# Designs tried in a protein design run: peptides against a protein of PDB entry 7PB4. Part 115

Target 1, 105 residues: chain A of PDB entry 7PB4
Amino acid sequence: KMLNIKEYKEKLLSTLGEFLEDHFPLPDRSVKKKKKNIQESSVNLITLHEMLEILINRLFDVPHDPYVKISDSFWPPYVELLLRNGIALRHPEDPTRIRLEAFHQ
Target 2, 218 residues: chain B of PDB entry 7PB4
Amino acid sequence: DALQMAVGYFEKGPIKASQNKDKTLEKHLKTVENVAWKNGLASEEIDILLNIALSGKFGNAVNTRILKCMIPATVISEDSVVKAVSWLCVGKCSGSTKVLFYRWLVAMFDFIDRKEQINLLYGFFFASLQDDALCPYVCHLLYLLTKKENVKPFRVRKLLDLQAKMGMQPHLQALLSLYKFFAPALISVSLPVRKKIYFKNSENLWKTALLAVKQRNR

## One batch from the design tools (peptide; made by RFdiffusion4, then SolubleMPNN)

Design b2_p8_5_s2 (from b2_p8_5, 4 letters changed)
Fold by OpenDDE base, seed 3:
Structure b2_p8_5_s2 (fold): chain B 105 residues (1-105), chain C 218 residues (1-218), chain A 8 residues (1-8)
Amino acid sequence: as target 1 above (105 residues)
Amino acid sequence: as target 2 above (218 residues)
Amino acid sequence: SLRLLVEE
């Protein structure tokens, strides 16, 4: 069962990740380095792949509370992309929490 | 100077103690507007104010006025645009503000210093085509951004589906014609050869200001 | 739907 879950996870991540990463890449972080003075909060944005991985892991690890809190590392366009495409859902009572839509339940 | 004080006010927020918060806000807003329309704003000032306008920190009326005066003295930083798109996705700005932003982005497109990062946002802009209010302006933006590598089968299908839904809209036809130019094999439908490309924002709110900017930078 | 995205 765990192998099947891992395989499924990998397949899902590979299929969705490749498509989404190809068409929705992160902007290059390199633009942040040059201007020293803007305390732009060096928030390290995670990739869409990493975001999906977090959501998938949460779904499997904590199925009774599969919601992940949106952190500053979550690029807003990615969050919106997942929500708009029905890949993720917001918590009904807490908009700062999202879960992966259980497509296979 | 007065502009720095005004920008600082919007960045730091109103100091609680002023009974005349509205008067102070109006004063600073007018200062920004006056400088923007007369001389344009520095890229750093646009960076700050654009984010403020889209962050939902102030009311819609204030945000709209700020966005309308995002006129560059010389250039707009691409990074400012990337940040702005992020703010749009947070959902703290109104639909009208989103429309205004895309109009602004199209109007100011030539003044953006670089396009590499904006091109990476192509998919996000394309996804906004489904919004009826944004569609005309997004088509125009995509028309400016589209490269051969952006023309994919799934995007062609989406555009054709939109055309089926919305009809033969001039802005959509313009974009489809560009797609056909880059990838004729993907578009089997005959598109009317339009000699003129028509977009709604041909006469934008910034026409006079843009002429002035071009004259100053010559 | 996610399925549509995967099938594309």
Scores: peptide ipSAE 0.023, ipTM 0.856, DockQ to the pose 0.145
Fold by OpenDDE base, seed 2:
Structure b2_p8_5_s2 (fold): chain B 105 residues (1-105), chain C 218 residues (1-218), chain A 8 residues (1-8)
Amino acid sequence: as target 1 above (105 residues)
Amino acid sequence: as target 2 above (218 residues)
Amino acid sequence: SLRLLVEE
């Protein structure tokens, strides 16, 4: 059972991740390195693949609370993409939390 | 500078708990509007104000007015557009604001300094086609952005599905025609040869302003 | 580029 879950996870990550990354790449933020104003903490955005991995891991690790809190590292377009396509769902009471949609339900 | 003060107000928020918050807001808003329509705004000013308009920091009425006066003096930074799209996805702006943004983006498209990063957002714009309110404007935007490399089988299928759902819409037909031009093998359906690509010339709210900008930059 | 599409 665990092997099947792992395989499923890997398959899901590979199939969706590659497809989504190919068509929804992160924009190159490389330009703003020059201006020294220190305080804009360049929040490192994670890839869509990494985001999906986090969501999948949470679902399996904490199935009773499969929600992940949206951090500043979550690029809003990615969040919206996942929600709009039904890949993820928002917590009904806390819009700052999302979970992977259980495709097997 | 009155404009700098106004922009600073919107960026930093109201400093003084003054009883006249609304009057101050209106004053600064009018300042921005006046300068924008007369002279246009610098790219840096547009960067700041555009983000504010879409961030949900102020009410919808204020956001709408700000967005309507996002008129460039010369150019708009593509980075501003990328950031704006991010704010749109946060969901703090109204549906009407989203529509207005896409209208603005189409209207101001030629004034954006570079298109490389915007082209990377192609997939996100395409995903917005499913929104009925946005669809006409997104089609127009995609019409401007589409390259041969963007024409993929899955996107063709999605467009055809949308056509099946929504009917033969002029804006959708225009985009499909472009797709057929780039990849005729992917679209077997005979598209009516529409001589006139009719995107709802929805009264470009900025028509007069854009003419003025073009005249100043010649 | 848009002109090319209308002229054909």
Scores: peptide ipSAE 0.018, ipTM 0.855, DockQ to the pose 0.021
Fold by OpenDDE base, seed 4:
Structure b2_p8_5_s2 (fold): chain B 105 residues (1-105), chain C 218 residues (1-218), chain A 8 residues (1-8)
Amino acid sequence: as target 1 above (105 residues)
Amino acid sequence: as target 2 above (218 residues)
Amino acid sequence: SLRLLVEE
């Protein structure tokens, strides 16, 4: 049962991740920040694949509290994309937390 | 200068201790407005102020006024637009602000220095077509952005579904016609040959300013 | 639905 879950997870991540990355790539922030403006927090944005992986892992690792706190590494358009398409749900009491929606077969 | 002080005020936020917060805010806002409409704003100033307008740091009235005066002296940085789209997704801005942003984006499209990163946002813009208030302006934006590589079967289906739901809207027809141009095999439906493409006049708010910008940059 | 996106 665990192997099937892992395989399913991997398949979901690969299929959905590839599709979403192809159509919703991260913008290249590689604008060479010349040294001077220190304060723009070089927050490294994670890929949509990585975001999904985090959400899936949380669902499996902590099923009683499957919510992930939205970090600065979460690109807002990705969060919105997941929420709008019903892939993720916001915590009803804490909008800074999201969970993967259980895909009802 | 007065503009730098005004931008700094918006960037750093109001100092809590000022008894006359509203007067100070109005003063700085007027300064930004005056300079923007007279001379345009530098790309760096637009970067700062655009993000502020969409971040929800200030009230809707202030955000609207800031956004209306996002007029470039020369160019708008593509990075500013990417950041702005990010802020729109955070959901701290009003629906009216979102509409205004897309109107602004269409109006200022030619003044954006690069389009490579904006083109990467194609999917996000396309997803916004479902919003009835945004749809006309998003169609216009997509019309400007669409390349052959963006025309996919699932997007064609989505546009046709939208047309079925909303009717034969001129802005949808314009976008569909462009899709058919790039990928005729994907659109089997006969589209009415429209001689003229009609979008809502999103640039009307900035018509005079845009003319001035074009004249300064010749 | 996500299903529609995955089936293509």
Scores: peptide ipSAE 0.017, ipTM 0.855, DockQ to the pose 0.082; fails the geometry check
Fold by OpenDDE base, seed 5:
Structure b2_p8_5_s2 (fold): chain B 105 residues (1-105), chain C 218 residues (1-218), chain A 8 residues (1-8)
Amino acid sequence: as target 1 above (105 residues)
Amino acid sequence: as target 2 above (218 residues)
Amino acid sequence: SLRLLVEE
């Protein structure tokens, strides 16, 4: 049972990851280190693949509370993409938390 | 410089202690408006103010006025546009602000310094076609951005489905015609030969300003 | 649904 879940997870991540990376790549933050003051918090944005992995892992690790808190590493367009396509769902009481929808059917 | 003070005010936010917060806000807003319409704004100023307008830091009325003043002196940085799109997805701006942004983006498209990163956002823009209020302007934007590599079977299906739902809209037909041009094998439907492509005139809000910018950069 | 994304 555990092997089947891992294989399914890997297959899902690979299939979705490839498609989403091809059509929704991260913008190259060529943040040229220009000067001092823009405290652009050097927050490293994660890939859509990594986001999905986090969501899937949370679902398996904590099935009774499968919600993930949106961090600064989550690129807002990715969050919106997942929500609009029904891949993820916001927590009804906390909009800063999302879960993977596809596995709760 | 009055403009620098105004930009600084919007960036740092109102200092809590000022008794006349509304008067100060209006003063700085008018300063930005005056400079933007007369001379245009530097790319750095647009970068700061555009993000402020879309971040939800101020009320909708203020955000709308700021966004209307995002007129470049020379160029707009593509990085500013990428950041702006990110803010749109956070959902802190109104629907009217989103519409205004896309109108702005179409109107200012030629003044954006580079298109490489914007082209990477193609899929995100395409996803926004489902929003009825945004659809006409997004179609226009996609018309400007679309390359052969963007024309995929799934996108063709989505456009045809949208057409079935909304009817034969001129902006959808324009985009479909472009898709057919790049990939005729993907579109079996006979499209009416339209001699003229009609998009909503999004540039009307900035027509005078754009003429002035073009004259200064000759 | 995930299916809609994969079938596309």
Scores: peptide ipSAE 0.028, ipTM 0.859, DockQ to the pose 0.120

Design b2_p8_5_s4 (from b2_p8_5, 6 letters changed)
Fold by OpenDDE base, seed 4:
Structure b2_p8_5_s4 (fold): chain B 105 residues (1-105), chain C 218 residues (1-218), chain A 8 residues (1-8)
Amino acid sequence: as target 1 above (105 residues)
Amino acid sequence: as target 2 above (218 residues)
Amino acid sequence: SLRLLIEQ
């Protein structure tokens, strides 16, 4: 049973991740560090695949509280994409927390 | 200079201690407006002010006025647009601000220095077609961005479904016509042969300003 | 729904 869950997780991550990455790639922020001291907090944005992995892992690890806190590494368009497509839901009381919806049906 | 002071005010925000916060804000806003409409703004100024307008730092009225004066002197950085789209997704701006942004983006499209990163946002723009308020402007934007590689079966289906729901909208027809041009096999439906593609909403608030910018850069 | 995305 656990193997089937892992396999399903991997299949879901691969299929959904590939589709979403193909159509929603992360913009290359390789803006040449021109020396200007703008403390652009070099927050490393994670991939959509990594974001999904975090959400799935949270669902499996903590099924009674499957919500993940949106960090600065979460690219806002990805968050919006997941929410708009019903892949994720916001916590009703804390809009900074989201959960994976796909496994709650 | 007065413009730098104004931009700095918006960037740093109002200092708590100013009794005349509204007067100071209005002064700086007018400074930005005056320079933008007369001379245009530098790409760096647009970068700062555009993000401020979309971040929800100020009220909707202020954000609207800032967006209306995002007129380039020469070019707009595509990075500013990418950042702006990110702010739109944070949801701190009003629906009217989003509409205004897309209108601005279409109006200023030719002044954006590069399109490579903006093209990567194609899917995000396409996803916004379902918003009835945004749909006309998003169709226009997509018409400008669409390449053959963007024309996918699932997007064709979504456009046809949208057409079934919304009816034969000129902006949607224009986009579908372009899709059919790139991938005729994906669109079996006969589209009316429109000799001229008209985005009725192509009239932008910046027409006069853009003419002036083009004249200065010749 | 996720289903709509997967069935595409």
Scores: peptide ipSAE 0.033, ipTM 0.856, DockQ to the pose 0.118
Fold by OpenDDE base, seed 5:
Structure b2_p8_5_s4 (fold): chain B 105 residues (1-105), chain C 218 residues (1-218), chain A 8 residues (1-8)
Amino acid sequence: as target 1 above (105 residues)
Amino acid sequence: as target 2 above (218 residues)
Amino acid sequence: SLRLLIEQ
């Protein structure tokens, strides 16, 4: 049973990863900060693949509380994309927490 | 400089101790408006003020006024646009502000210094077509951004489904016509030969300002 | 659903 879950997770992550990388890439922040003063929050944004991996892992590791707290590493367009497409849901009482929906059906 | 003081006020926020907070805010807002419409704003000023307008730091009335005066002196940085799109997704701005932003983005499209990062946002803009209030303006934006590589079977299906739902809208017809131009094999439906592409005139709000910007940059 | 994203 555990092997099938791991294989399913890997297949899901690989299939989604390719699609999401092609159609929803991260903006290249590599535009060299010439001007020092904009405190661009030094927060490393994670990929949509990494975000999904976190959500999936939380679902498996803590099934009774499958919610993940939105961190500064979560790019807002990715969060909105997941929510708008019904892939993730916000916690009803805490809008800073989201869970993966697709696995609860 | 009065403009620098005004921008600094919006960036740092109102100092708690001022008895005349509303008068001070109005003074600085009028300063930004006057300079923007007369001379345009520097790219750095637009970067700061655009983020403020979309962050929800101020009320909707103030945010709307700031966004309406995001008129460049020369260029707008693509980074400012990418940051702005992120703020739109946070959901702290009103629906009317989102509409105004897309109208602004279409109107100012030619003044954006680079398009590479904006083109990477294609999928996010396309997802916003489902919003009835945004759809006309997003279609116009996508019409400006669409390359052959963006024309995929799933996007064609989504556009056709949207047309089935809302009818043959001029803005959808324009975008579908462009898609058919790039990938005729993906669109089997006969599209009416429209001689004139019709989008809602989003630029009307800035028509006079845009003429002035073009004259200064000649 | 994840299916809707993949079928996109």
Scores: peptide ipSAE 0.038, ipTM 0.860, DockQ to the pose 0.132; fails the geometry check
Fold by OpenDDE base, seed 3:
Structure b2_p8_5_s4 (fold): chain B 105 residues (1-105), chain C 218 residues (1-218), chain A 8 residues (1-8)
Amino acid sequence: as target 1 above (105 residues)
Amino acid sequence: as target 2 above (218 residues)
Amino acid sequence: SLRLLIEQ
């Protein structure tokens, strides 16, 4: 059962990750290097793959509370992409929390 | 100067203690509008004010007015556009503001300093085609952005599905014609050979300002 | 659906 879940996770991550990364890549952060003084909060945005991994892991690790808090590392376009495509759902009472939609239920 | 004070007001927000908050806001807004329409705004000023307009910090009326005066003196930073798209996805701006943004983006497209990062946002713009209010303007934007590498089978299917749903719209035809140009094998449907590409005149709001910007940069 | 995205 665990092997099947892991394999499924890997397949889901690979298939979705590749498609989504190919068509929805992160903008290159390269513009931030030159001007020293703008305390642009160096919020390290995570990849869509990493975001999906977090969501999947939460679903499996804490199935009774599968929600992940949206952090500053979550690029808003990715959050919106997941929500619009029904890949993720917002918590009904807390819009700052999202979960992976259980497609196999 | 007056512009720096106005930009600073919008960036830092109103100081709590003034009973005349609305008058102060209006004064600063008029300052920004006046400078923008006369001289254009620096890229840094556009960066700040564009994000403010889309962040939901102020009301829709104020946001609309700010966005309408996002007229460059010379160039718009590509980074400002990337940040703006992020704000659009946060969902704190109105639908009308989103429409206005896409109109602005199309109108100001030639003044954006670089296109590499904007091209990476292609998929996000394409996903917005399903919004009926945005669709005409997004098609125009995509027409400007589309490269051969963006023309994929799934996107062709989506465009054809949209055409089936809403009919043969001029903006969809324009985009489909471009797709057929890049990937004729993906589009088996005979598209009417339109000699002229027709998009909504998104630039009409800024026509005079755009002429002035082009004259200053010449 | 995610399935439609995966089956593409």
Scores: peptide ipSAE 0.030, ipTM 0.857, DockQ to the pose 0.086
Fold by OpenDDE base, seed 2:
Structure b2_p8_5_s4 (fold): chain B 105 residues (1-105), chain C 218 residues (1-218), chain A 8 residues (1-8)
Amino acid sequence: as target 1 above (105 residues)
Amino acid sequence: as target 2 above (218 residues)
Amino acid sequence: SLRLLIEQ
């Protein structure tokens, strides 16, 4: 049973990840950081694949609280994409937390 | 100068100590509006103000006024557009602001310095077709952005499904006609031969300003 | 739904 879940997880991640990465790539932030002293913390954005992996892992690791806190590494368009397509759901009381939807139905 | 002070006010936020916060805000907003409509704004000013308008830092009325005066002196940075799309997705702006943004993006499309990164956002714009309020303007944007490589079977299906739901809308027909031009094998349905492509006049708000920008950059 | 995305 655990093996099947892992395999399913990997298959889901690979299939969705490839599709989503092909059609929803991160923009190349060639932001030439002009050395202005404001430490704009270069927030490293994660890929959509990594985001999905985090969501799936949280669901399996902590099924009683499957919500992930949205970090600065979460590109807002990706969050919106997941929410709009019903892949993820916001926590009803905390809009900063999201979970994977597909496994709760 | 007055413009730098105004932009700085919006960027840094209101200084707490001013008893006349609303008067100060209005003064700076009018300064931005006046310069934008007369001369246009520098790319750096648009970068700052566009993000502010979409970030939800100020009220909807202020954001709307800022967005309406995002008129370039010369060019708009593609990076500003990418950042703006990110803010749009955070959900802190109103539906009306989103509509206005897409209208602005269509109107200002030719003034964006590069299209490489904005083309990477194609999928995100396409996903926004589901929003009935955005759909006409997103279709127009996609009409401007679409390359042969973007015409995929799944997108064709989505457009046909949308047409089935919404009916034969002129903006959908325009986009479908372009898709058929690039990939005739993917669209077996007979599209009415429309001699004229009709999009909503998104440019109407900026028509006079755009003419002035084009004249200055000749 | 996730299913709709996978079935594409």
Scores: peptide ipSAE 0.034, ipTM 0.860, DockQ to the pose 0.175

